# Designs tried in a protein design run: peptides against a protein of PDB entry 4BOS. Part 30

Target 1, 163 residues: chain A of PDB entry 4BOS
Amino acid sequence: PVLTRTVVPADNSCLFTSVYYVVEGGVLNPACAPEMRRLIAQIVASDPDFYSEAILGKTNQEYCDWIKRDDTWGGAIEISILSKFYQCEICVVDTQTVRIDRFGEDAGYTKRVLLIYDGIHYDPLQRNFPDPDTPPLTIFSSNDDIVLVQALELADEARRRRQ
Target 2, 163 residues: chain A of PDB entry 4BOS as posed
Amino acid sequence: PVLTRTVVPADNSALFTSVYYVVEGGVLNPACAPEMRRLIAQIVASDPDFYSEAILGKTNQEYCDWIKRDDTWGGAIEISILSKFYQCEICVVDTQTVRIDRFGEDAGYTKRVLLIYDGIHYDPLQRNFPDPDTPPLTIFSSNDDIVLVQALELADEARRRRQ

## One batch from the design tools (peptide; made by RFdiffusion4, then SolubleMPNN)

Design b1_p13_2_s1 (from b1_p13_2, 6 letters changed)
Fold by OpenDDE base, seed 5:
Structure b1_p13_2_s1 (fold): chain B 163 residues (1-163), chain A 13 residues (1-13)
Amino acid sequence: as target 1 above (163 residues)
Amino acid sequence: LEAARERALAVRR
């Protein structure tokens, strides 16, 4: 089995497209972003005590208006929210540092998904199998540490290509 | 993630 990268469009919504891809088992839908942005805004608006200005960097209302724009970028806050919504750990491997940031690791989820990030773009990761009749896997056990090692190897290779 | 799909569909309504 080999961990591979699916390149999604380098538009302003690559994070949302990538998350949708992995949680839906490998479905590429670049048009999913507007609905996901609205979902995040709804969740943030529902809990202004937790999603405070200190956390958001702006007022709750300002953030909700901002994230619903089609030209704004998602990050750690949005990943955390989506992790909670989909009840899975979201692991992001960074090609610049060759490190994995784990979101939802303390929540006790049994499943994890993986993204690769280069500082300005997110892509989803999937495991391909030698049997062509076996579809790629995007949802892994939270106990599968081998996939994390494979993600680090993939990120390290990407970093070397840019040097 | 089946439960998550159901929640996602509910939000779309």
Scores: peptide ipSAE 0.022, ipTM 0.613, DockQ to the pose 0.028
Fold by OpenDDE base, seed 2:
Structure b1_p13_2_s1 (fold): chain B 163 residues (1-163), chain A 13 residues (1-13)
Amino acid sequence: as target 1 above (163 residues)
Amino acid sequence: LEAARERALAVRR
């Protein structure tokens, strides 16, 4: 089994496309972003006490309007929200630092998904199997630390190629 | 993540 990167379009919605890909079991849908943005906005709007201006950097309403724009980038806040929504750990391996940021790691989720991030662009990661009839795996056990090692290896290789 | 997928579909509708 090999962990590989699926390159999604380098538009302003690569995070949402990447998350959708991994949580849906490997479905590439570049048109999913508007609905993903609306989902996040709905969640934020539903809990203004938790998603306060202090957390969002803007008012709850301003954030909701902002995130629904097609040219705004998602980040840690959106990943955290999506982790909670999908009830899975979202692991982001950074190719610039060769480190993994784990979102939802303290929530006790049994599943994890992986993204690779270069400071600008997000892509999803998947495990490919030798058997061509076995589809790639995007949802892993939260106890599968081997996949994290493999992700770090991918990130390290990517970093070296850019140096 | 079937339950989550169902929720996602419901919310997006």
Scores: peptide ipSAE 0.022, ipTM 0.631, DockQ to the pose 0.029
Fold by OpenDDE base, seed 3:
Structure b1_p13_2_s1 (fold): chain B 163 residues (1-163), chain A 13 residues (1-13)
Amino acid sequence: as target 1 above (163 residues)
Amino acid sequence: LEAARERALAVRR
């Protein structure tokens, strides 16, 4: 079994496409972004006390309007929200630093999904199996440390290719 | 993660 990268469109919604891919078990849907943006806005709007200006960097309403634009990029705030929504760890391996940032790691989730990030683009990761009849796996056990090692190896290789 | 999504929607509405 090997961990592989599925390249999604390099548009301003690559984070949402990538998250959707992994949490839905490997479904590539580049058209998912508007709905996911609305979902995030809905969650933020529902709890203005928690999602304060200190957290968002702007007023609650301003953030909701901003994230629903089709040309704004998702980041740590959005990943955190999606982690909570889908009740899973979202692990992002960075090819520039060869480090993994784990979102939701303290929530006690039993599942994790993995993304690879190069500083401007997100892609989803999946485990491929030698049996062609076994579909790729995108949702892993939060105890599966092997997949994290494989993600680091994948990121390191990507980094070397850009050196 | 469908079940988790449904639960989250119920809580946040």
Scores: peptide ipSAE 0.020, ipTM 0.627, DockQ to the pose 0.024
Fold by OpenDDE base, seed 4:
Structure b1_p13_2_s1 (fold): chain B 163 residues (1-163), chain A 13 residues (1-13)
Amino acid sequence: as target 1 above (163 residues)
Amino acid sequence: LEAARERALAVRR
């Protein structure tokens, strides 16, 4: 089995597209972003005590209006929210640092999904199998450490190409 | 997203 990258459009919503891809089992739908943005805004608006200005970098209301724009980038805050929403660990491997940031690692989720990040763009990762009749896997066991090793290898190779 | 909307309540509370 090989871990591979699926390149999604660089349309400012790559994070949302990538997350949707992996949590839905490999469904590429760039049109999912508006609804996901609204979902995040709804969650943030519902808990202004937790999602404070200190966390958001702006007022709760300002953030909600901001994230619903079609040209604003998602980041760690959005990943954290989506991890909680989808009840899975979201692992982001960074090709610049060859490090994995794990979101939701303390929540006790049994499943994890993986994204690859180059400092600007997010893409989803999937495991391909030798049997062509076996569809790629995007949702892994949280105990699957091999996939994390493979993600690091993928990121390291990408880093070497860009240096 | 529709199937997962139930989990939004848990996140918000």
Scores: peptide ipSAE 0.021, ipTM 0.644, DockQ to the pose 0.025

Design b1_p13_2_s2 (from b1_p13_2, 7 letters changed)
Fold by OpenDDE base, seed 4:
Structure b1_p13_2_s2 (fold): chain B 163 residues (1-163), chain A 13 residues (1-13)
Amino acid sequence: as target 1 above (163 residues)
Amino acid sequence: MEAARELALAVRR
Protein backbone atom coordinates (compact mmCIF):
# COMPACT_ATOMS: atom_id res chain seq x y z
CA PRO B 1 0.00 0.00 0.00
CA VAL B 2 1.18 3.49 -0.90
CA LEU B 3 -0.02 6.96 0.03
CA THR B 4 -0.80 9.07 -3.02
CA ARG B 5 -2.05 12.54 -3.86
CA THR B 6 -5.16 13.39 -5.86
CA VAL B 7 -4.84 16.79 -7.48
CA VAL B 8 -8.04 18.82 -7.15
CA PRO B 9 -8.79 22.01 -9.07
CA ALA B 10 -6.68 25.00 -8.09
CA ASP B 11 -9.66 27.21 -7.40
CA ASN B 12 -10.48 29.24 -4.32
CA SER B 13 -12.25 26.23 -2.81
CA CYS B 14 -9.52 23.58 -2.95
CA LEU B 15 -9.62 23.14 0.82
CA PHE B 16 -13.31 22.34 0.82
CA THR B 17 -13.01 20.03 -2.16
CA SER B 18 -10.10 18.23 -0.53
CA VAL B 19 -11.84 17.79 2.81
CA TYR B 20 -15.01 16.58 1.12
CA TYR B 21 -12.96 14.09 -0.89
CA VAL B 22 -11.35 12.45 2.11
CA VAL B 23 -14.32 12.43 4.50
CA GLU B 24 -16.61 10.99 1.83
CA GLY B 25 -14.24 8.16 1.01
CA GLY B 26 -12.73 9.49 -2.18
CA VAL B 27 -15.53 11.40 -3.87
CA LEU B 28 -14.30 14.27 -6.01
CA ASN B 29 -16.93 17.00 -6.13
CA PRO B 30 -15.64 20.50 -6.90
CA ALA B 31 -19.21 21.77 -6.60
CA CYS B 32 -19.37 20.93 -2.90
CA ALA B 33 -17.87 24.23 -1.75
CA PRO B 34 -20.98 26.45 -1.60
CA GLU B 35 -22.78 24.07 0.74
CA MET B 36 -19.70 23.54 2.86
CA ARG B 37 -19.24 27.29 3.15
CA ARG B 38 -22.84 27.63 4.31
CA LEU B 39 -22.32 24.82 6.78
CA ILE B 40 -19.31 26.55 8.28
CA ALA B 41 -21.16 29.85 8.47
CA GLN B 42 -24.06 28.13 10.19
CA ILE B 43 -21.80 26.53 12.77
CA VAL B 44 -19.96 29.78 13.44
CA ALA B 45 -23.19 31.74 13.74
CA SER B 46 -24.58 29.21 16.21
CA ASP B 47 -21.82 29.82 18.77
CA PRO B 48 -20.60 33.42 18.80
CA ASP B 49 -19.05 32.97 22.23
CA PHE B 50 -16.74 30.22 21.05
CA TYR B 51 -16.11 31.65 17.60
CA SER B 52 -15.05 35.04 18.89
CA GLU B 53 -13.52 37.98 17.08
CA ALA B 54 -10.16 36.95 18.48
CA ILE B 55 -10.40 33.62 16.68
CA LEU B 56 -12.08 34.85 13.51
CA GLY B 57 -10.17 38.09 13.04
CA LYS B 58 -13.50 39.79 12.41
CA THR B 59 -16.97 39.85 13.92
CA ASN B 60 -18.99 36.66 13.84
CA GLN B 61 -21.40 38.11 11.30
CA GLU B 62 -18.62 39.51 9.14
CA TYR B 63 -16.93 36.12 9.06
CA CYS B 64 -20.12 34.36 8.08
CA ASP B 65 -20.66 36.74 5.20
CA TRP B 66 -17.01 36.44 4.20
CA ILE B 67 -16.73 32.65 4.20
CA LYS B 68 -19.87 32.30 2.09
CA ARG B 69 -18.22 34.22 -0.74
CA ASP B 70 -17.09 31.97 -3.56
CA ASP B 71 -13.65 33.58 -3.77
CA THR B 72 -12.45 33.44 -0.16
CA TRP B 73 -9.85 30.90 0.89
CA GLY B 74 -10.32 28.43 3.68
CA GLY B 75 -7.63 27.90 6.26
CA ALA B 76 -6.99 26.72 9.79
CA ILE B 77 -10.28 28.03 11.17
CA GLU B 78 -12.29 26.19 8.55
CA ILE B 79 -10.26 23.00 8.96
CA SER B 80 -10.86 23.07 12.69
CA ILE B 81 -14.59 23.54 12.18
CA LEU B 82 -14.77 20.75 9.62
CA SER B 83 -12.79 18.45 11.90
CA LYS B 84 -15.39 18.94 14.60
CA PHE B 85 -18.28 18.58 12.18
CA TYR B 86 -17.06 15.35 10.61
CA GLN B 87 -15.76 14.07 13.95
CA CYS B 88 -12.33 13.18 12.62
CA GLU B 89 -8.77 14.36 12.97
CA ILE B 90 -7.63 16.33 9.94
CA CYS B 91 -3.89 16.07 9.38
CA VAL B 92 -2.29 18.57 7.02
CA VAL B 93 1.20 17.80 5.80
CA ASP B 94 3.12 20.85 4.59
CA THR B 95 5.49 20.37 1.66
CA GLN B 96 7.44 23.51 2.47
CA THR B 97 8.34 22.57 6.03
CA VAL B 98 7.71 18.80 6.05
CA ARG B 99 5.54 19.19 9.12
CA ILE B 100 2.11 17.85 9.97
CA ASP B 101 -0.48 20.08 11.57
CA ARG B 102 -3.08 17.97 13.31
CA PHE B 103 -6.54 19.40 13.83
CA GLY B 104 -8.73 17.68 16.38
CA GLU B 105 -5.85 15.67 17.83
CA ASP B 106 -7.09 16.14 21.39
CA ALA B 107 -10.75 15.45 20.68
CA GLY B 108 -10.51 11.69 20.96
CA TYR B 109 -11.60 10.92 17.41
CA THR B 110 -10.98 7.39 16.19
CA LYS B 111 -10.56 8.42 12.57
CA ARG B 112 -8.17 10.70 10.72
CA VAL B 113 -7.93 12.06 7.20
CA LEU B 114 -4.96 13.63 5.45
CA LEU B 115 -4.39 16.65 3.25
CA ILE B 116 -1.22 17.91 1.62
CA TYR B 117 -0.55 21.66 1.54
CA ASP B 118 2.07 23.57 -0.45
CA GLY B 119 1.49 27.03 0.96
CA ILE B 120 -1.35 28.03 -1.33
CA HIS B 121 -3.07 24.81 -2.44
CA TYR B 122 -4.66 21.83 -0.67
CA ASP B 123 -4.94 18.32 -2.09
CA PRO B 124 -6.34 15.15 -0.53
CA LEU B 125 -4.30 12.04 0.22
CA GLN B 126 -5.39 8.42 -0.07
CA ARG B 127 -3.87 4.98 0.38
CA ASN B 128 -3.80 2.83 -2.73
CA PHE B 129 -3.66 -0.94 -2.48
CA PRO B 130 -1.92 -3.47 -4.72
CA ASP B 131 -5.20 -5.27 -5.31
CA PRO B 132 -7.03 -3.35 -8.03
CA ASP B 133 -10.38 -4.45 -6.65
CA THR B 134 -9.71 -2.76 -3.31
CA PRO B 135 -10.71 0.90 -3.46
CA PRO B 136 -8.39 3.60 -2.12
CA LEU B 137 -8.68 4.42 1.56
CA THR B 138 -9.08 8.03 2.70
CA ILE B 139 -10.21 7.49 6.30
CA PHE B 140 -7.58 6.04 8.59
CA SER B 141 -7.44 4.93 12.18
CA SER B 142 -6.20 7.63 14.51
CA ASN B 143 -3.75 4.99 15.73
CA ASP B 144 -2.29 4.52 12.25
CA ASP B 145 1.06 6.25 12.60
CA ILE B 146 2.40 4.63 9.46
CA VAL B 147 0.21 6.87 7.33
CA LEU B 148 1.73 9.93 9.02
CA VAL B 149 5.22 8.67 8.23
CA GLN B 150 4.19 8.10 4.64
CA ALA B 151 2.72 11.60 4.49
CA LEU B 152 5.99 13.09 5.72
CA GLU B 153 7.90 11.10 3.12
CA LEU B 154 5.56 12.34 0.41
CA ALA B 155 5.99 15.92 1.59
CA ASP B 156 9.77 15.59 1.75
CA GLU B 157 9.86 14.32 -1.81
CA ALA B 158 7.69 17.22 -2.91
CA ARG B 159 9.95 19.69 -1.11
CA ARG B 160 13.04 18.30 -2.80
CA ARG B 161 11.38 18.70 -6.18
CA ARG B 162 10.53 22.35 -5.50
CA GLN B 163 14.03 23.28 -4.29
CA MET A 1 2.53 30.20 6.61
CA GLU A 2 3.84 30.62 10.11
CA ALA A 3 0.88 32.81 10.92
CA ALA A 4 -1.37 30.02 9.74
CA ARG A 5 0.40 27.56 12.00
CA GLU A 6 -0.03 29.86 14.96
CA LEU A 7 -3.69 30.20 14.13
CA ALA A 8 -4.00 26.44 13.87
CA LEU A 9 -2.50 26.04 17.31
CA ALA A 10 -4.75 28.72 18.74
CA VAL A 11 -7.87 27.11 17.33
CA ARG A 12 -6.88 23.75 18.77
CA ARG A 13 -6.76 25.23 22.26
Scores: peptide ipSAE 0.025, ipTM 0.668, DockQ to the pose 0.039
Fold by OpenDDE base, seed 2:
Structure b1_p13_2_s2 (fold): chain B 163 residues (1-163), chain A 13 residues (1-13)
Amino acid sequence: as target 1 above (163 residues)
Amino acid sequence: MEAARELALAVRR
């Protein structure tokens, strides 16, 4: 099996598109972003004590309005929220540093999904199988460390291509 | 909450 990336549109919502892709089992839907943004805003608004200004960098209400804009980028806070919502690790492999940052790693989730990040763009990762009748896998066991190695290899190759 | 490096890595723009 080979780990590959699916290039999603380089719009301001690539994170949301990428997360949606992997958590939904490989469904590419660039139009999912508005609802993903609203989902995050809803979660944040539901717990102003936890999602405080100290965490958000702005008031709870300001954040909610901000994240719902179609031109604001998602980042760590959004990944953390989505990890919690979907009850899975979200592993982000960085092509600039060839490192994997694991969100939700301390939550004891049994599942993980993988994204690849280059500093300005997110793409989803999936495992492709040699059997054409077997669809790509986007949701992995949290015990599957082989996929993390493969992700690092993929990121390293991407990094080398830019050097 | 995630480590500082993880937060920095996934910084939004």
Scores: peptide ipSAE 0.045, ipTM 0.754, DockQ to the pose 0.050
Fold by OpenDDE base, seed 5:
Structure b1_p13_2_s2 (fold): chain B 163 residues (1-163), chain A 13 residues (1-13)
Amino acid sequence: as target 1 above (163 residues)
Amino acid sequence: MEAARELALAVRR
């Protein structure tokens, strides 16, 4: 098997497109962002005690208005929310540092998905199989640490190509 | 906007 990267459009919504891709088993939908943004805003608005200004960097209402804009970027806060919503660990491998940030690692989820991040863009990762009748895999066991090693190797190769 | 595509043969297993 080989771990590969699907390059999604370099728009302001690449995080949402990438998450949607992996949690839906490899479905590319660049138009999914508006609904994903509204979903996040709804979750944040529902729990103002947890999603406080200290966490959001702005008031709860200001954040909700901000995240629903089509030109604002998702980050760690949005990833953590989506991890909880989809009940899976979201692992982000960073090509700048060759390190993995794990979201939801303490929640006891049985599934994990992987993204690759270069500082300004997110892409989804998938496992391709030699058998053409076996579809690519985007949802992995939370016990599959080999895929994390493969993701690090992929990130290291990407870093070397830029240097 | 950047067109979507797949980069294959990245990390072999």
Scores: peptide ipSAE 0.018, ipTM 0.476, DockQ to the pose 0.040
Fold by OpenDDE base, seed 3:
Structure b1_p13_2_s2 (fold): chain B 163 residues (1-163), chain A 13 residues (1-13)
Amino acid sequence: as target 1 above (163 residues)
Amino acid sequence: MEAARELALAVRR
């Protein structure tokens, strides 16, 4: 099996598109971002004690208005929220550092999904199988360390291509 | 700088 990257549009909402892709089993829907932004805003608004200015960098209400804009970029805060919502570990492999940041790793989730990040863009990762009738896999066991190695290999190759 | 990047994982504007 080979781990591959599916390139999604660079439309300021690539994180949301990428997360949606992997958690829904490989469904590419670039139009999913508005609803996902609203979902995050709803979760943040529901718990102002936890989602404080210290975490958000702005007031709870300001963040909710900000994240619902179509031109604002999601990052670690949004990934953390989505990890908790979908009850899975979200692993982000960074092509600039060749490292994996794991979100939700302390929650005891049995499943993980993978994204690749280059500093300005997110794409989803999937495992392809030799059998053409077997669909790609986007949801992995949280014990599958091989997929993490493969993700690092992809990141390292991407980094070498820029040299 | 590396720590800041890890915390953000985005260039927020």
Scores: peptide ipSAE 0.044, ipTM 0.726, DockQ to the pose 0.067

Design b1_p13_2_s3 (from b1_p13_2, 4 letters changed)
Fold by OpenDDE base, seed 1:
Structure b1_p13_2_s3 (fold): chain B 163 residues (1-163), chain A 13 residues (1-13)
Amino acid sequence: as target 1 above (163 residues)
Amino acid sequence: LEAARALARAVRE
């Protein structure tokens, strides 16, 4: 089995497309972003005490309006929110630093999904199998550390290609 | 936590 990258459109919503892809088992839907943005805004709006201005960098209302725009970029806060919503660890391998940032690692989730990030773009990762009739896997056990090693290898190769 | 905030800044700036 090999870990591979599915390139999603660079349309300002790549994070949402990538998360949707992995949590839905490998469904590529670039049109999913508006609803995911709305979902995040709804969650943030529902708990202004937790999602404070100190956390958001802007008022709760300003953030909600901002994230719902079709041209604003998601980042760590959105990943954290989506990790909680989907009840899974979201692991982001960074090709610039060749490190993995794990979101939700202390929540006790049994599942993990993986994204690859280059500083401006997110793509989803999947495990392909030799049997062509076996569909790729996007949801892994939170105990599967082999997939993390494979993700680091993939990121390191990507970094070397750019240098 | 620090790494998470760094990711947020990198995407938004």
Scores: peptide ipSAE 0.038, ipTM 0.722, DockQ to the pose 0.064
Fold by OpenDDE base, seed 4:
Structure b1_p13_2_s3 (fold): chain B 163 residues (1-163), chain A 13 residues (1-13)
Amino acid sequence: as target 1 above (163 residues)
Amino acid sequence: LEAARALARAVRE
């Protein structure tokens, strides 16, 4: 089994597309972003005490309006929210540093998904199997640390290619 | 996590 990257469009919504891809088992839908943005805004709006200006960098309402724009970029805040919503650990391997940031790691989720990030773009990761009849896997056990090693290897290779 | 948040802020700015 090999961990591979599925390149999604760089349309300012790559994070959402990537998350959707992995949490839905490998469904590529670039049109998913508007609804996911709205979902995040809804969650943020529902808890202004938790999602404070200190966390958001702007008022709760301003953030909600901002994230619903089609040209604003998601980041750690959005990943954290989506991790909670989908009840899974979201692991982001950074090709610039060859490190994995694990979102939701303290929540006790049994599942994890993986993204690869290069500083400006997110892509989803999937495990491919030698058997062509076995579909790629995007949702892993939170105990599957092998996939994290594979993600690091993939990121390291990507970094070397850019050097 | 802090590093990830920092990167996110940089992207948004």
Scores: peptide ipSAE 0.038, ipTM 0.713, DockQ to the pose 0.069
Fold by OpenDDE base, seed 2:
Structure b1_p13_2_s3 (fold): chain B 163 residues (1-163), chain A 13 residues (1-13)
Amino acid sequence: as target 1 above (163 residues)
Amino acid sequence: LEAARALARAVRE
């Protein structure tokens, strides 16, 4: 089995497309972003005490309006929210630093998904199997640390290609 | 937490 990258469009919504891809088992739907943005805004609006200005960097309402724009980028805040919503650990391997940032790692989720990030773009990761009749896997056990090693390897190769 | 914040800043810049 090999961990591979699926390149999604660089349309300012790559994070949402990538998350949707992995949590839905490998469904590529670039049109999912508006709904996911609205979902995040709804969650943020529902808990202004937690999602405070200190957390958001802007007022709760300002953030909600901002994230619903089609040209604003998602980041750690959105990943954290989506991790909680989908009840899975979201692991982001960074090709610039060759490290993995784990979101939801302390929540006790049994599942994890993986994204690869280069500082300006997110892509989803998937495990391909030798058997062509076995579809790629995007949802892994949170105990599967081999996939994390493979993700680091993939990121390291990507980093070397840029140098 | 530090990594999360750094990631958030990098994406929003």
Scores: peptide ipSAE 0.037, ipTM 0.718, DockQ to the pose 0.063
Fold by OpenDDE base, seed 3:
Formats: sequence, C-alpha cells, structure tokens
Structure b1_p13_2_s3 (fold): chain B 163 residues (1-163), chain A 13 residues (1-13)
Amino acid sequence: as target 1 above (163 residues)
Amino acid sequence: LEAARALARAVRE
C-alpha cells in the first residue's frame, strides 16, 4: 500500500475540498466549498460563548460573514470545527517543517484523515492498494501510525524537490 | 494547536 496525494484546485477553497474528499471516502467535489463554508458559519453562530472574539480574532458575526466569502482561506480554526463535525481526527502534514499537526487528537476519535499542506495550499492524502479493484482508502484508524510515517515521507520528498 | 492557529492567521492575512 502506498500513500498518495490528490491535487485539488488552488481556488482559495482547497482546504474545504480536501476535507470533503477524505471524509467522504475519496469524492472530489470542488463545488462543495460554499456549503462547507455555510456549515462552519452555522456552527460558529450557534455558540458565540465558545467561538468568542478571542478565538476568532473578530466578532462572531464578522467571522461568519468573512468565512462565507469565496476568497477567504480556511485554517486551523476551520479544521478544528470540521474535525468536531465529522467526528474524526484531522492530521495535517506540513511540507515546510516536515511535521504533523493533529486536530481532534484529544477527542478520542477512532478514525483519522490526512491532508498535506505547503503553507498556502491543502491537498488530501489517500492509501492506494496493489489490487486495482480495491478503492483507495482515505479514512484510517487512529491507531495506524504507519500512515503518519508515510505522510512524513511524502512531506520530506516534497521538501527536497523545492531545494 | 496554538502554533497551527498562528500560522493559519498569518497565511490568511
């Protein structure tokens, strides 16, 4: 089995496209972003006590309006929210630092998904199998440490290619 | 989490 990267469009919504891809089992839908943004805004608006200005960097209402724009970038806040919504750990391997940031790691989820991040773009990761009849896997066990090692290897390879 | 959040804010700005 080999861990591979699926390149999604760099259209300011790559995070949402990537998350949708992995949590839906490998469905590439670049048009999913508007609904994903609305979902996040809805969750944030529903709990202004938790999603405070201190966390958001702006008022709850301002954030909701901001995240629903088609040109604003998602980041750690959005990943954390999506991790909670989909009830899975979201692991982001960074090609600049060759490290993995784990979101939802303290929630006790049994499943994890993986993204690769280069500082400005997110892509989803998947495990491919030798048998062509076996579809790629995007949802892994939270106990699968091998996939994390493979993700770090991909990040290291990407880092070397930029030098 | 804090480091990741800080990085995300820097990218969004």
Scores: peptide ipSAE 0.036, ipTM 0.705, DockQ to the pose 0.067

Design b1_p13_2_s4 (from b1_p13_2, 6 letters changed)
Fold by OpenDDE base, seed 2:
Formats: sequence, C-alpha cells, structure tokens
Structure b1_p13_2_s4 (fold): chain B 163 residues (1-163), chain A 13 residues (1-13)
Amino acid sequence: as target 1 above (163 residues)
Amino acid sequence: LEEAREFARAVRE
C-alpha cells in the first residue's frame, strides 16, 4: 500500500475540497465549497459563546459572513471545526516544515484523515492498494502510525524537490 | 484552540 496525493484545484477553496474528499471516502467535488462554508458558518453561529471574538478574530456574525465568501481561505480554525463535526482527527502534513499538525488529537476519535499542505495549498491524501478492485482508503484508524510516517515521507520528498 | 488560532493566523498571512 502506498500513500498518494490527489491534486485538487488551486482555488480559494482547496481546504474544503480536500476535507470533503477524505471524509467522504475519496469523492472529488470542487463544487462542495459553498456548502462546506455554509456548514462552518452554521456551526459557528450556533454557539456564539464558544466561538467568540477571541477565537475568531472578529465577531461571530462577521466571521460567518466572511467564511461564506467564495474568495476567503480556510485555516486551522476551520479544520478544527470540521474535525469536531465529522468526529475524526484531521492530520495536516506540512511540506515546508515536514511536520504533522493534528487537529482533534485529544478528542478520542477512532478515525483520522490526512491532508498535505505546502503553505498556500491543501491536497488530500489516500492509500492506494495493489489490487485494482480495491478502492483507495482515505479514512484511517487513529492508531495507524504507518500512515503518519508515510505522510512525513511524502512531505520530505516534496521539500527536497523544491531545493 | 489557542494553538489553532495562532496557526490559523500564520497560515492566512
């Protein structure tokens, strides 16, 4: 089995496309962004006490309006929200630092998904199998340490290619 | 969430 990268469109919504891909079992749908943005806004709006200005950097209402724009970028806050919503750990491997940032790591989730990030773009990761009849895997056990090692290897290779 | 907030800021800038 090999961990590979699926390149999604380099638009303002690559994070949402990537998350949707992995949590839905490998469904590439670049048109999912508006719905994903609305989902996040709905979650934030539902709990203004938790999603405060201190967390959001703006008022709850301002954030909701902002994140629903088609030209705004998602980041760690949105990943954290999506981790909670989908009840899975979201692991982001950074090709610039060759480190994995884990979101939801303390929540006790049994499943994890993986993204790769280069500083300006997110892509989803999946495990491919030798059997052509076996579809790629995007949802892993939270105990699967091998996939994390493979993700780091991908990131390290990507970094080496840029220098 | 504090770490996530700082990370988000750094990523967006």
Scores: peptide ipSAE 0.022, ipTM 0.638, DockQ to the pose 0.054
Fold by OpenDDE base, seed 3:
Structure b1_p13_2_s4 (fold): chain B 163 residues (1-163), chain A 13 residues (1-13)
Amino acid sequence: as target 1 above (163 residues)
Amino acid sequence: LEEAREFARAVRE
């Protein structure tokens, strides 16, 4: 079993495409972004006390309008929201720093998914199996720390390639 | 998601 990267389109919605891919078990759907943007906006709008201007960097309404644009980029806030929505830990390995940021790690989720990030682009990660009849795995146990090690290895290799 | 929330806030600042 090896952890591999699936390159999604390098558009401004790569985060949403990547998250959708992993939480849906490996379904690549670049057209998922509009609905996911709307989902995030809906969640944010539903709790203006929790999603305050202090954390959003703009008013709740301004954020909702902004995130629904087709040319705005998601980040840590969106990842945290999606983690909560999908009830899974989202682990992002950064190829520039070779570190993993874990979102939802304190929520007690039993599942985790992994993304790889290079500073401007997100891609999903999956575990491939030797048996061709066994489909790739995108949803891991939150106790599977081996996958985190493998993600760090991928990031380290990616960093070396750019140096 | 307190830890993630704090991180998200820091990133946006």
Scores: peptide ipSAE 0.021, ipTM 0.626, DockQ to the pose 0.037
Fold by OpenDDE base, seed 5:
Structure b1_p13_2_s4 (fold): chain B 163 residues (1-163), chain A 13 residues (1-13)
Amino acid sequence: as target 1 above (163 residues)
Amino acid sequence: LEEAREFARAVRE
């Protein structure tokens, strides 16, 4: 089996598209972002004590209005929220540093999904199988450390191509 | 959480 990257559109919503792809088992839907932005805003608005100005960098209300814009970028805060919502670990491999940032690693989830990040753009990762009749896998066991090694190898190769 | 905020800010800027 080989871990591969699916390139999603380089728009302002690549994070949302990538997360949707992996948590839905490999469904590419570039139009998913508006609803996911509303979902995040709803979750943030529901818990102003946890999602404080100290965490958000702006007031709870200001953040909710901001994240619902179609030209604002998602990051670690949004990934953390989506990890909790989908009840899975989200692992992001960075091609600039060849490191993996794990979100939800202390929550005890049994499943993990993987994204690749180059400092600007997010893409989803999937495992392809030798049998063409077996569809690619996007949801892995949280005990599958081999997929993390493969992600690091993929990131290292990408980094070397840019140096 | 503070580390996550800084990471998020770096991505957005």
Scores: peptide ipSAE 0.022, ipTM 0.638, DockQ to the pose 0.060
Fold by OpenDDE base, seed 1:
Structure b1_p13_2_s4 (fold): chain B 163 residues (1-163), chain A 13 residues (1-13)
Amino acid sequence: as target 1 above (163 residues)
Amino acid sequence: LEEAREFARAVRE
């Protein structure tokens, strides 16, 4: 089995597309962003005490309006929210630093999904199998540290290609 | 969360 990257469109919604891909078991839907943006906005709006201006960098309402725009980029805040919503650890391997940022690592989730980030773009990761009849795996056990090693290998290779 | 906020901001900028 090998961990591979599925390149999603390089649009303003690559994070949402990538998350959707992995949490839905490998479904590529570039049109998923509007609903995911609204989902995040709904969650944020539902708890203004937790999602405060101090955390958001803007008022709760301003953030909700902002994230629902089609040209705004998601980041760690959105990943954290999506991790909580889907009840899974979201691991982001960075090709610039060759490190993994784990979101939801202390929540006790049994599942993890993986994204690869190059500084301006997110893509989903999946495990491919030799048997063509076996679909790729995008949801891993939170105990599967081998997949994290493989993700680091992908990131390191990407970094070397840029040098 | 503060760390996440700073990370998010850095990514967005």
Scores: peptide ipSAE 0.023, ipTM 0.640, DockQ to the pose 0.057

